Peptides against a protein of PDB entry 6B4J. Designs and how they scored, part 36

Target 1, 315 residues: chain A of PDB entry 6B4J
Amino acid sequence: DITMQWYQQLQDASMQCVLTFEGLTNSKDSQAKKIKMDLQKAATIPVSQISTIAGSKLKEIFDKIHSLLSGKPVQSGGRSVSVTLNPQGLDFVQYKLAEKFVKQGEEEVASHHEAAFPIAVVASGIWELHPRVGDLILAHLHKKCPYSVPFYPTFKEGMALEDYQRMLGYQVKDSKVEQQDNFLKRMSGMIRLYAAIIQLRWPYGNRQEIHPHGLNHGWRWLAQILNMEPLSDVTATLLFDFLEVCGNALMKQYQVQFWKMLILIKEDYFPRIEAITSSGQMGSFIRLKQFLEKCLQHKDIPVPKGFLTSSFWRS

## One batch from the design tools (peptide; aimed at target 1 L226 V256 L264)

Design b1_p18_6 (made by RFdiffusion4)
Pose (drawn by RFdiffusion4):
Structure b1_p18_6 (pose): chain A 315 residues (1-315), chain P 18 residues (1-18)
Amino acid sequence: as target 1 above (315 residues)
Amino acid sequence: SEPDLFPNGFFELPDPDL
């Protein structure tokens, strides 16, 4: 409940932000749409540019967003734009910027697991300088993936199925329901991004402040889901690609206490899945063992493939 | 920082040989 209460605090807090700019979106004038068009444009593209080439150019995207959020003018396609044009623009750009980070994790990181880090450092950095943006990231991240909270949505009695599948985060339209394959990845990329944000810190600016969403939330996440009965395919999958990404940082921080958590899922939580999962979906549960059978005996969890090296930063 | 939550059966386990 401590979590579910905190879960609601962010959600209804985001709905307050959906209304604070109410009128900027619900506007049909010509100029009214031009403004709504240029802001969302110059705020959600720099996030899409976040690449793995170098941290040298990764700073440009960070600065371009810091200037845009802090109110300074920002060079956009054609003429320069700024938030000072409209008082509602700031509380609007922060909304659309937050969704883009989760969205970049939704599409890109689900397919390309390594791009989770170059995106997360910009987000873990922008979270420091502007905490309001972070709560909004925790807002969208949580609804599109309630498994990141983590809370498994229970079935409410007397309701149709298509109503329930939407609560699980499946993308559904009038008659189309998102397949399970093209769904499981959209969740993987989201928590792989979440597992990266909590362990990375923006290097530049020399800040003595602390990480806004510390690695402590990584421990609670593993603990909060290992104490409850696992879902068949979702848990064994998400439990793997979270440890692959953040298992190295947790091993260093909570040295022995983290290893106890691992020799628990090996002999107490693995059986909790072998019976729950049918023979047609053991694919996820198998990768989870192949991951641990090594890590437990190697006494090491490999650094996530795609970690930003020193070469990446200087270069 | 110290962790605030532990999985069930965590203190029933021996220390790993590291």

Design b1_p18_6_s1 (made by RFdiffusion4, then SolubleMPNN; from b1_p18_6, 5 letters changed)
Fold by OpenDDE base, seed 4:
Structure b1_p18_6_s1 (fold): chain B 315 residues (1-315), chain A 18 residues (1-18)
Amino acid sequence: as target 1 above (315 residues)
Amino acid sequence: MEPTLFPEGFDSLPDPDL
């Protein structure tokens, strides 16, 4: 399976990245520990500062992240910080930055769906300039949300139940599995972030270049989902989240072919979702139903709430 | 390697480039 090979390659690259900076992370030296903490803060704090407030502020954050990844010194916590402070500094920063983008999906976007767009446009722009960060974003995303690949992890003989639950994307702490609603909320946030990344370009980059992970991956994702058996509650939730965020962009890009896809979803795939939906899961089902019916009736998919306008970039 | 846009078994899916 080509999709599973791609998944595994990204996971292997992520694991190799962790091994490359192990000397920095495992060091007992006080200076190395200080450098690690400074680099971690320099990578992650700017991402946490991303907001919907002003395009100028978003540009400052982007420029700071890009400067850090480019080996330039940046101010963090009142200190000058550079990836050149340690030979493993760049690998560590790339990994932690990518991890933080995905965390903003599972935390911030999960709670505030509109936050997907400013986070995603920075992530996309950084990915364009730093492809390795993009690969690491995918690796982190795929590991936390296998439905972003998409694939459904299978239980294997001899596997611990907790490990299987983690493979499915559940958080397991102190032998307690995450509640289904919290799980779906986090998965939704990550899918929404992904759906935003694939459609957004950094407006100050070289727009003549092809998007490093563009809408073609959105089409692929939909195709792959439709070729899979639906999962109860999960498929209805994530298909809605994806289409709400990137459906307008897909409609504009693929036009008639997109509408054929949407009809296929409504007529062929949606009944399969219905057949596996229990009475307790009707919320996600009804939401998807209403969305599909509205879009088909109006022959339009609305621009998602929080989409970045030209006025945002002038602020 | 980019995943194939059209996995095997998608004979029913519209080609985005058509």
Scores: peptide ipSAE 0.030, ipTM 0.658, DockQ to the pose 0.181
OpenDDE base, seeds 1, 2, 3, 5: peptide ipSAE 0.023, 0.023, 0.026, 0.036; ipTM 0.616, 0.664, 0.666, 0.615; seed 5 fails the geometry check

Design b1_p18_6_s2 (made by RFdiffusion4, then SolubleMPNN; from b1_p18_6, 7 letters changed)
Fold by OpenDDE base, seed 1:
Structure b1_p18_6_s2 (fold): chain B 315 residues (1-315), chain A 18 residues (1-18)
Amino acid sequence: as target 1 above (315 residues)
Amino acid sequence: MKPTLLPEGFDSLPDPDL
């Protein structure tokens, strides 16, 4: 399976990255520990500062992240911090930055869907300049949300139930699995972030270059989902989240072909979702149904709430 | 590039990652 080969290659690259900076992470030296913490803060704090408030502030955050990744010193916590402070500093910062972008999908976007757009445009712009950060974003995203690939992890003989639950994307703490509503909320946030990344370009970059992970991956994602059996509650939830965020962009890009895809979802795929939907899961199914019926009736997909306008970039 | 397998009746797009 070519999709599973791609998934595994990204996971292997991510694991190799962790091994590369193991000396920094496992060091008992007090100076190395200080450098690690300073680099971790320098990589993650700017991402946490991303907001919908002003385009000028978003540019400052982008410039700071790019400067750090370019080996320039940046101010963090009142100290000058550079990836050159340790030979493994760049690999560590790239990994922690990518991890933090995905974590903002899992936490911030999960609670505030509009936050997907400012986070995604920074992530896309950084990915354009630093491809390795993009690969690490995918690796972190795919590990936390297999449905972003998409694939469904399978239970193997001899596997612990908790390990299977973790592979499915559930959090398991103290032998207690995460509640389904919290699980779906986190998965929704990560899918919404991904759907925003694939359509957004940093406005101050070289727009003549091809998007490093563009809308063609959105088409691929839809094609793969439709070629899979639906999962109870999961498929209806994430298909809605994806189409609400990037459906307008896909419609503009693929036009008639996209409308054929939307009709196929409504006529052929919906009965398969309905057949596995219990009475307690009708909320996600009904939400997707109403969205598709509205889009087909109006022959339009609305621009998503929180989409970054020209007025945002002038603020 | 291997085309992304679409459901029946759709034009296949190039797989961007393969």
Scores: peptide ipSAE 0.028, ipTM 0.683, DockQ to the pose 0.143
OpenDDE base, seeds 2, 3, 4, 5: peptide ipSAE 0.022, 0.021, 0.022, 0.020; ipTM 0.622, 0.614, 0.639, 0.669; seed 4 fails the geometry check

Design b1_p18_6_s3 (made by RFdiffusion4, then SolubleMPNN; from b1_p18_6, 6 letters changed)
Fold by OpenDDE base, seed 4:
Structure b1_p18_6_s3 (fold): chain B 315 residues (1-315), chain A 18 residues (1-18)
Amino acid sequence: as target 1 above (315 residues)
Amino acid sequence: MEPTLLPKGFDSLPDPDL
């Protein structure tokens, strides 16, 4: 399975990255601890400052992240911070930055769907300049949301139930599993962020280059999902989230082929989703159904709410 | 990159790994 090999390669690369900066993270030295904290703040605070307010502010954030990753000093917490302060500084910052982008998916985008676009355009632009950050974004995303690969983790003999729940993407704290609504909300946020990343290019980059993880991965994701058995509530939820965010872009890119895919979803895949949908889960199914029926009726997929316009970039 | 053409009849999508 090529998809599972790709998943595993990204996880292995992420694990190797953690090992490379272990000396920095485990240091008892006071100066090393200070450097670690300064680097962590420098990597994560700019991402938390991403907003829909102004394109100029988004550019400032991007330039700051790029400068940090380029070995340039940046101001953070009233101090000059550089990845050159420690030999493991770059690896640590790349990992923490990627982790933070995915965390904004599961937290910010989960609560405010329109936040996907400004976060995603920065992530895409950073990925273009720093491919390793992109791989680490995927590794973090895939680990937290296996449905982004997509694959469905299976229970193995001798596995603890909590470990299986974590593999499925559930948070388990103090032997308590996350509620299904909170789980789906976080998964939705991550899928929406991913669907935004694959369609957005940083407007101030080299647009002649191919997107490092573009809409072809959106097509791949849909094809893989549709060739898999649906999961109760999960598939209907995430398929809607994905299509709402990137359906317009996929329609524009793939034209007639994309409409064939939507017909396939409506005619062949819907009955399979319906067959596994309980009365208590009909909300997710109905939402997807109504979305697709409207899109097919109007022969259009709306531009998603929060999509970045030319006016945003002039602000 | 354009996707592989969908088969006639809408029975399945092409393998995304091919």
Scores: peptide ipSAE 0.046, ipTM 0.735, DockQ to the pose 0.180
OpenDDE base, seeds 1, 2, 3, 5: peptide ipSAE 0.035, 0.028, 0.026, 0.040; ipTM 0.743, 0.729, 0.671, 0.736

Design b1_p18_6_s4 (made by RFdiffusion4, then SolubleMPNN; from b1_p18_6 with S1M D4T N8E E12S)
Fold by OpenDDE base, seed 1:
Structure b1_p18_6_s4 (fold): chain B 315 residues (1-315), chain A 18 residues (1-18)
Amino acid sequence: as target 1 above (315 residues)
Amino acid sequence: MEPTLFPEGFFSLPDPDL
C-alpha cells in the first residue's frame, strides 16, 4: 500500500531526527540543558503567538521562525538564541517547531476553528522554505491523527489495549481513555489545520513555485477516505471538518470534478455512514448531511469563517 | 514517494485534472 509506505517513511524520518538530537536531549551538562530549553522556547513561543490580530504581527512571527531555522540569532526570553549553539540544534528546533504546529491544531484550532488559517499560512510558508519541517509536520500529524493519512490503525496480537487506543489517537492517562467528545474535538482541530495548510500560500514567498503539499493532497485524502469503510462518528465528523475548511478551495480548483465527488459522497457514501451511525451519534451525521445538501442546492461552498482576507495582510 | 491520488477501492473518482 503506497499510502502506508508514505506514512512509514515519514515516521522513520521523524524517528531518525529524534536519534540525531538525542545527545542534546539526554545531556546531563548544565549548559547543554540551558541551550535545549532556550532552543525549545525559541521554536515554540512564536507559534503560540500566532493570532488573527494583524498581518504585520504574523509576518514578524514568520520572519523570526525563518531566521531561527536559517541559523541566525533570534531574541527569545531576553537572550540571543541560535541553532548554532549546538551541532544538533537545527534538528531539534525543526522537530520541536513541527510538533508545536501540530499541537496548535490539537489545542488551539480544536477550541477556535478560525485559528486554523493564521497557523496554517505560517506553517505553509515555513514548509516552502524548509521542506524538512513540512515532513516533520506530517509525521507528527499522522502519529497524533492517523485519520489525516488517512488509515485506521489495527489491533495486533499481543498489543496492549492502551497502546492501541493511543495509536487510534486517544489520550490515555492513569488507564483511563479520553472521552469521545474530547477525542473528536482534537482530531477535528488537526484535520482543520491540515485542510488549511494544503490551500494556503505565504503571501511574501515565491508564489511561482508549486505548493510543497497542495490541494492535490486534499483530493488524495478525500479519495482515500471514500475508498475506506466509514468509522462510526469519526468519518462524519472529520469529513465535515475537512470540507468546511477546504471545500471552497477544492471547488475552485477542480470545478466539475469536485461536484462529481460531492454527489458520490451524498449518493453512495452517505448510506454507508448512516448504516453505522447510532442514535447517539446522529449529530455528526446530520451536520455533514445538512452541509452537503446546502452546498449541492446552492452549487457553492462558502469561504470558511476565519479565511484571511486582503485587509488582514494590510493590517 | 508521492501519495497516490487515486487509491484502488470501491469508488472510481473522477480525474481532478479533467
Scores: peptide ipSAE 0.022, ipTM 0.625, DockQ to the pose 0.209
OpenDDE base, seeds 2, 3, 4, 5: peptide ipSAE 0.020, 0.021, 0.022, 0.020; ipTM 0.605, 0.613, 0.627, 0.596; seeds 2, 5 fail the geometry check

Design b1_p18_7 (made by RFdiffusion4)
Pose (drawn by RFdiffusion4):
Structure b1_p18_7 (pose): chain A 315 residues (1-315), chain P 18 residues (1-18)
Amino acid sequence: as target 1 above (315 residues)
Amino acid sequence: TSFEEQLESLEVEEPPPP
């Protein structure tokens, strides 16, 4: 409940932000749409540009967002734009910027697991300079993936199925329901991004402040889901690509206590899945063992493939 | 809380190196 109460605090806090700019979106004038167009444009593209080429150019995207959020003018396609144009624009850009980070994790990181780090460092950096943006990231991240909270949505009695599948985060339309394959990845990329944000810190600016969403939330996440019965395919998958991304940082921080948590899922939580998962979905549970059978004996969890090296920063 | 107590009850024969 401590988590479910905190879960609601962010959600209804985001709905307050959905209404604070109410009128900027619900506007149909020509100029009214031009403004709504140029802001969302110049605020959600720099996030899409976040590449793995170098940290040298990765700073441009960070600065371009810091200037845009802090109110300074920002060069956009054509003429420069700024938030000073409208008082509602700031509380609007922070909304759209937050959704993009999770959306970049939704599409890109799900397919390309390595791009989770170059996106997370910009997000873990912007979260410091502007905490309001972070709560909005925790807002969208949590609804589109309640498994990141982590809380498994229970079945409410007397309700149709298509109503329930939407609560699980499946993308559904009038008649189309998102397949399970093209769904499981959209959750993987989300929590792979979440598992990266908590362990990374923006290097530049020399800040003595602390990580806004510390690695402590990585421990609670593993603990909060290992204490409850696992879902068939979702848990064994998400439990793997979270440890592959953040298992190295947790091993260093919580040295022995983290190892105890691992020799538990090996012999206490693995059986909790072998029966729950049918023979047609053991694919995820198998990767989870192949991951640990090594890590437990190697006494090491490999650094995540795609970690930003020193060469990436200087270069 | 019960989960932490379960972890404290575990013994580690060979801890990971620092």

Design b1_p18_7_s1 (made by RFdiffusion4, then SolubleMPNN; from b1_p18_7, 6 letters changed)
Fold by OpenDDE base, seed 5:
Structure b1_p18_7_s1 (fold): chain B 315 residues (1-315), chain A 18 residues (1-18)
Amino acid sequence: as target 1 above (315 residues)
Amino acid sequence: SSFLEKLNSLKVEDPPPP
């Protein structure tokens, strides 16, 4: 399976990255520990500062991240920090930056769906300039949300239940599995972030170049989901999240062909979702159904709430 | 199934031209 090969390749690259900076992360030297913490803060704090408030602030954050990745010194915690402070500094920063973008999906976007857009446009712009960060974003995303690949992990003989739950993307702490609502909320945030990344370009970059991970991956994701048996509650939830965020962009890009896909979802895929949906899970399916039926009726897919306008970039 | 046949037109790795 080509999709699973791609998944594994990205995971292998991510693991190799971790091994590369292991010396920095495991060092007992006080100076090395200080450098590690400074680099970690420099990589992650700017991402946490991303907001929907002003385009000018977003540009400053982008420029700071790009400067750090370019080997330039940046101010962090009142100190000058550079990836050149350690031979593994760049790999470490790229990994931690990518991890933080995905974490903003599972936390910030999960709670505030509109936050997907400013985070995604920065991530997309950084990915364009630093492809390795993009690959690491995918690796982190795929590991936390296998549905972003997409695939549904299967239970294997002899596997511990907790390990299977973790493979499915659940958090398991002290032998307690995460509640389904919290799980779906985190998965939704990550899918929404992904759906935003694939459609957004940094407005101050070279927009004539092909998007490093563009809407063609949105089409691929939908096609793959439709070729899989639906998973109870999960498929309906994430399909809605994806279509709400990137449906307008896919409609504009693929036009009639995308409408054919939506008709296929309604006519052939909805019955399959409904057949596996319990009465207690019907809410997610109804939300998806109502959204898609409204889009088909109006012959339009709305621009998602929080989409960045020209006025945002002038602020 | 008729569903899978319809999906064969939706190449997973090759989206249609716009």
Scores: peptide ipSAE 0.034, ipTM 0.708, DockQ to the pose 0.100
OpenDDE base, seeds 1, 2, 3, 4: peptide ipSAE 0.034, 0.026, 0.028, 0.024; ipTM 0.748, 0.678, 0.711, 0.711

Design b1_p18_7_s2 (made by RFdiffusion4, then SolubleMPNN; from b1_p18_7, 5 letters changed)
Fold by OpenDDE base, seed 2:
Structure b1_p18_7_s2 (fold): chain B 315 residues (1-315), chain A 18 residues (1-18)
Amino acid sequence: as target 1 above (315 residues)
Amino acid sequence: SSFEEKLNSLTVEDPPPP
């Protein structure tokens, strides 16, 4: 399977990255520990500062991240920090930056869906300039949310139940699995972030270049989901999240072909979702159904709430 | 399946309007 090969290649590249900077992360040297902490803060704090407040502030954050990745010194915690402070500094920063973008999907977007857009536009713009950061974003995303690939992890004989639960994307702490609502909330945040990344371009970049991971991957994701057996509650939830965020963009890009996809979902895929949906899970199914029925009735998919307008970039 | 055949018939490129 080409999708599973791609998944594995990204995971292997991510693991190789971790091994490459192991000398920095495991160093007992006081200066190396200081550099590690400074680089970690420089990579992650700007991402945490991303907000919907002003386009000018978002540009400052982008410029700071790009400067750091370009080997330029940046101010962090009152100190000058550069990836050149250690031979493994760039690999470490790229990994931690990518990890932080996915974490913002898992935490911030999960709680505030509109936060997907400012985070995604920065991530997309950084990916255009730093493709390795993009690959690491995918690797982190796929590991935390296998449904972003998409695939459903299978239980293997002799596997511990906790390890299988972690492969499915659940958090397991002290032999207690995460509640289904919290799990779905985190998965929703990551899918919404992904759906935003594939449609957004940094407005101050070279827009003549092809998007490094564009809407064609959105089409692929939908096609793959529809070729899989639905998973109870998960499929209906994440399909809604994806379509709510990027459905308008996919409609504009693929026009009639995308409408055929929506009809196929409604007519052929919905009965399969319904057949596995318990009475307690009907909420996610009904929400998806109502969304698609409304879109088909109006022959339009609304622009998602929080989509960045020209007025945002002038602020 | 008829469903898979329908999915496989979907192209990424929208044919130009006739």
Scores: peptide ipSAE 0.029, ipTM 0.692, DockQ to the pose 0.144
OpenDDE base, seeds 1, 3, 4, 5: peptide ipSAE 0.028, 0.024, 0.036, 0.026; ipTM 0.704, 0.675, 0.719, 0.673; seed 4 fails the geometry check

Design b1_p18_7_s3 (made by RFdiffusion4, then SolubleMPNN; from b1_p18_7, 5 letters changed)
Fold by OpenDDE base, seed 5:
Structure b1_p18_7_s3 (fold): chain B 315 residues (1-315), chain A 18 residues (1-18)
Amino acid sequence: as target 1 above (315 residues)
Amino acid sequence: SEFEEKLESLTVEDPPPP
C-alpha cells in the first residue's frame, strides 16, 4: 500500500531525526542542558503565542520562527538563542517546532476550532521555507492521529491492549485509557488543523510556488477515507471536521468534481456509516448528515468560522 | 470495491501520496 509506505517513510525520517540530536537531548553537561532548554523554548513559545488577535503579531511570530530556523539569533526568555549553539541544534529545533504545531492542533484547536487558521497559516508558511519541518509535522500528526494518513490501525495477535489503544491515538496513563469524548476532541483538533494547513498560504511568501502540501492532499485524504470501511463515531466525526474546515476550499478548487464526491458521500457512504452507528453515537452522524444535506440544498459550502480575512492581515 | 470504481469514474483521480 503506497499510503502505508509513505506513512512509514515519514516515521522513519522522524526517528532518524531524533537519533541525530540524541547527543543534545541526552547530554549530562550543564551547558548542553541549558542550550537544549533554550532551543526548546525558542522553538515552542512562539507557536504558543499564535492567536487570532492581530495579523501583525502573527507576522512577528512567523519572522521569529523563520529567523531561528535560518540560523539567526533570536530573543527567547531574555537571552539570545541560535541553532548554531550546538551542531544538533537545527535538527532539534525543527523536530520540536513540528511537534508543537501538531500539539496546538491536539490542544488549542481541539478546544477552539477557530484557532486552526492562524496556526495553520504559520505552519504552511514555515513548511514552504523549511520542507523538513513539514515532513516532521506530518510524521507527528500521523503518529498522534492515524486518521490523518488516513488508516485505521488494526489489532495484531499478541499485541497488548494498551499498545493498540496508543496506536489508535488514545492516551493511556497509569493503565487508564482516555475517555472517548476527549479522544475525539483531540483527533478533531488535529484533523481541523490539517484541513486548514492544506488550503492556506502565508500571504507574505512566494505565492507563485506550488503549495508544499496543498488541496490535492485534501482530495486524496477524502478519497482514501471514502474507500475505507467507516469506523464507528470516528469516521462521522472526522469527516465532518474535515469538510467543515476545507469543504469550501475543495468546492472552489474542484468545482463539479467535488459536488459529485459529496453526492457519493450522501448516497453511498452514509448508509455504511449509519449501519455501524449505535443509538448513542447517532449525534455525530446526524451532524455530518445535516451539514452535507444543507450544503447540497444550498449548493454552497460556507466559509469556516475563523477563516482569516484581509482585515485580519491589516490589524 | 464497487464504491471505489464509482468514485474513480465520477471524480478526479486520487493524487498519489507525496
Scores: peptide ipSAE 0.025, ipTM 0.644, DockQ to the pose 0.138
OpenDDE base, seeds 1, 2, 3, 4: peptide ipSAE 0.021, 0.022, 0.022, 0.025; ipTM 0.647, 0.621, 0.644, 0.689

Design b1_p18_7_s4 (made by RFdiffusion4, then SolubleMPNN; from b1_p18_7, 6 letters changed)
Fold by OpenDDE base, seed 2:
Structure b1_p18_7_s4 (fold): chain B 315 residues (1-315), chain A 18 residues (1-18)
Amino acid sequence: as target 1 above (315 residues)
Amino acid sequence: SEFEEKLNSLKVEDPPPP
């Protein structure tokens, strides 16, 4: 399976990255600990500052992240910080930055769907300039949300239930599994962020270059989802999230071929979702149904709420 | 199945041109 091979390669690269900077993370030296904390803050704070407020502020955040990744000194916490302060500094920053982007999907986008777009456009622009950050974003995303690959983890004989639950993307604390609503909320946020990344280009970059992880991956994701047996509540939820965020972009890119895919979803795949949907899970199913019916009726998919306009970039 | 045939016509790695 090419998809699973790709998944494993990204996970292996992520694990190797962690091993590469273990000297920095495990150091008992006071100076190394200080550098680690400074680099961690420099990598993560700018991402947390991403907002829908102004395009100018978003540019400042982008420039700061890019400067840090380029080995330039940046101001963080009142100090000058550079990845050159430690031989493992760049690897550590790339990993922590990628992790933070995915966390913003998991937390911020999960609570505020419109936040997907400003986070995604920065992530896309950084990925274009720093491909390793993009690979690490995918690795973090795939680990937290296997449905973003997509694949469904299977229970294996001898596996602990908690480990299986974690593989499915659930948080397990003190032998208590996360509630289904919170789980789906986090998964939704990550899928929405991913759906935004694959369609957005940083407007101040070289837009003539091919998107490093573009809409072709959106097509792939949909095709793979449709080739899988639906999961109760999960499939209907995430398929809606994905289509709401990137359906307009996919429609514009693939035209009639994308409409064929939507018809296939509505006519052939939807009954399979319905067959596994309990009465208590009908909400997600109905929402997806209504969305697809509206799109097919109007022969249009709306631009998602929060999509970045020209007025945003002038602010 | 007809559904699988339709899906297989959707190239996963190489989406059809617009």
Scores: peptide ipSAE 0.037, ipTM 0.723, DockQ to the pose 0.129
OpenDDE base, seeds 1, 3, 4, 5: peptide ipSAE 0.035, 0.029, 0.023, 0.023; ipTM 0.752, 0.670, 0.634, 0.651

Design b1_p18_8 (made by RFdiffusion4)
Pose (drawn by RFdiffusion4):
Structure b1_p18_8 (pose): chain A 315 residues (1-315), chain P 18 residues (1-18)
Amino acid sequence: as target 1 above (315 residues)
Amino acid sequence: SATEKFEQLYEEEPVSEE
């Protein structure tokens, strides 16, 4: 409940932001759409540019967003634009910027697991300088993936199925329901991004402040899920690509206590899945063992493939 | 018993080690 109450605090807090700019979106004038068009444009593209080439150019995207959020003018396609044009624009750009980070994790990181880090450092940095944007990221990240909270949505009695699948985060339209394969990845990329944000810190600016969403939330996440019964395919999958990304940082921080948590899922939580999962979906549960049978005996959890090296920063 | 061990990990704050 402590979590479910905190879960609601962010959700209805985001709905307050959906209404604070109410009128900027619900506007049909020509100029009214041009403004709504140029802001969302110059605020959600720099996030799409976030690449793995170098941290040298990764700063440009960070500065371009810091200037845009802090009110300074920003060079866009054609003429320069700024938030000072409209008082509702700031509380609007922070909304669309937050969704883009989760969305970049939704599409890109789900397919390309290594791009989770160059995106997370910009987000973990912008979270420091502007905490309001972070709560909004925790808002969207949580609804599109309630498994990141983590809370498994229970079945409410007397309701149709298509109503329930939407609560699980499946993308569904009038007649189309998102397959399970093209769904499981959209969740992986989300928590792989979440597992990267909590362990990374923006290096530049020399800040003595603390990480806004510390690695402590990584411990509670593993603990909060491992104390409840696992879902068949969702848990064994998400439980793997979270440890592959953040298992190295947790091993260093919570040295022995983290290993205890691992020798538990080896002999106490693995059986909790072998019966729950049918023979047609053991694919996820198998990767989870192949991941631990090494890590437990190697006494090490490999650094996540795609970690930003020193060469990436200087270069 | 195994569930209690997990609940204890959830309820107790972890200790940072050097």

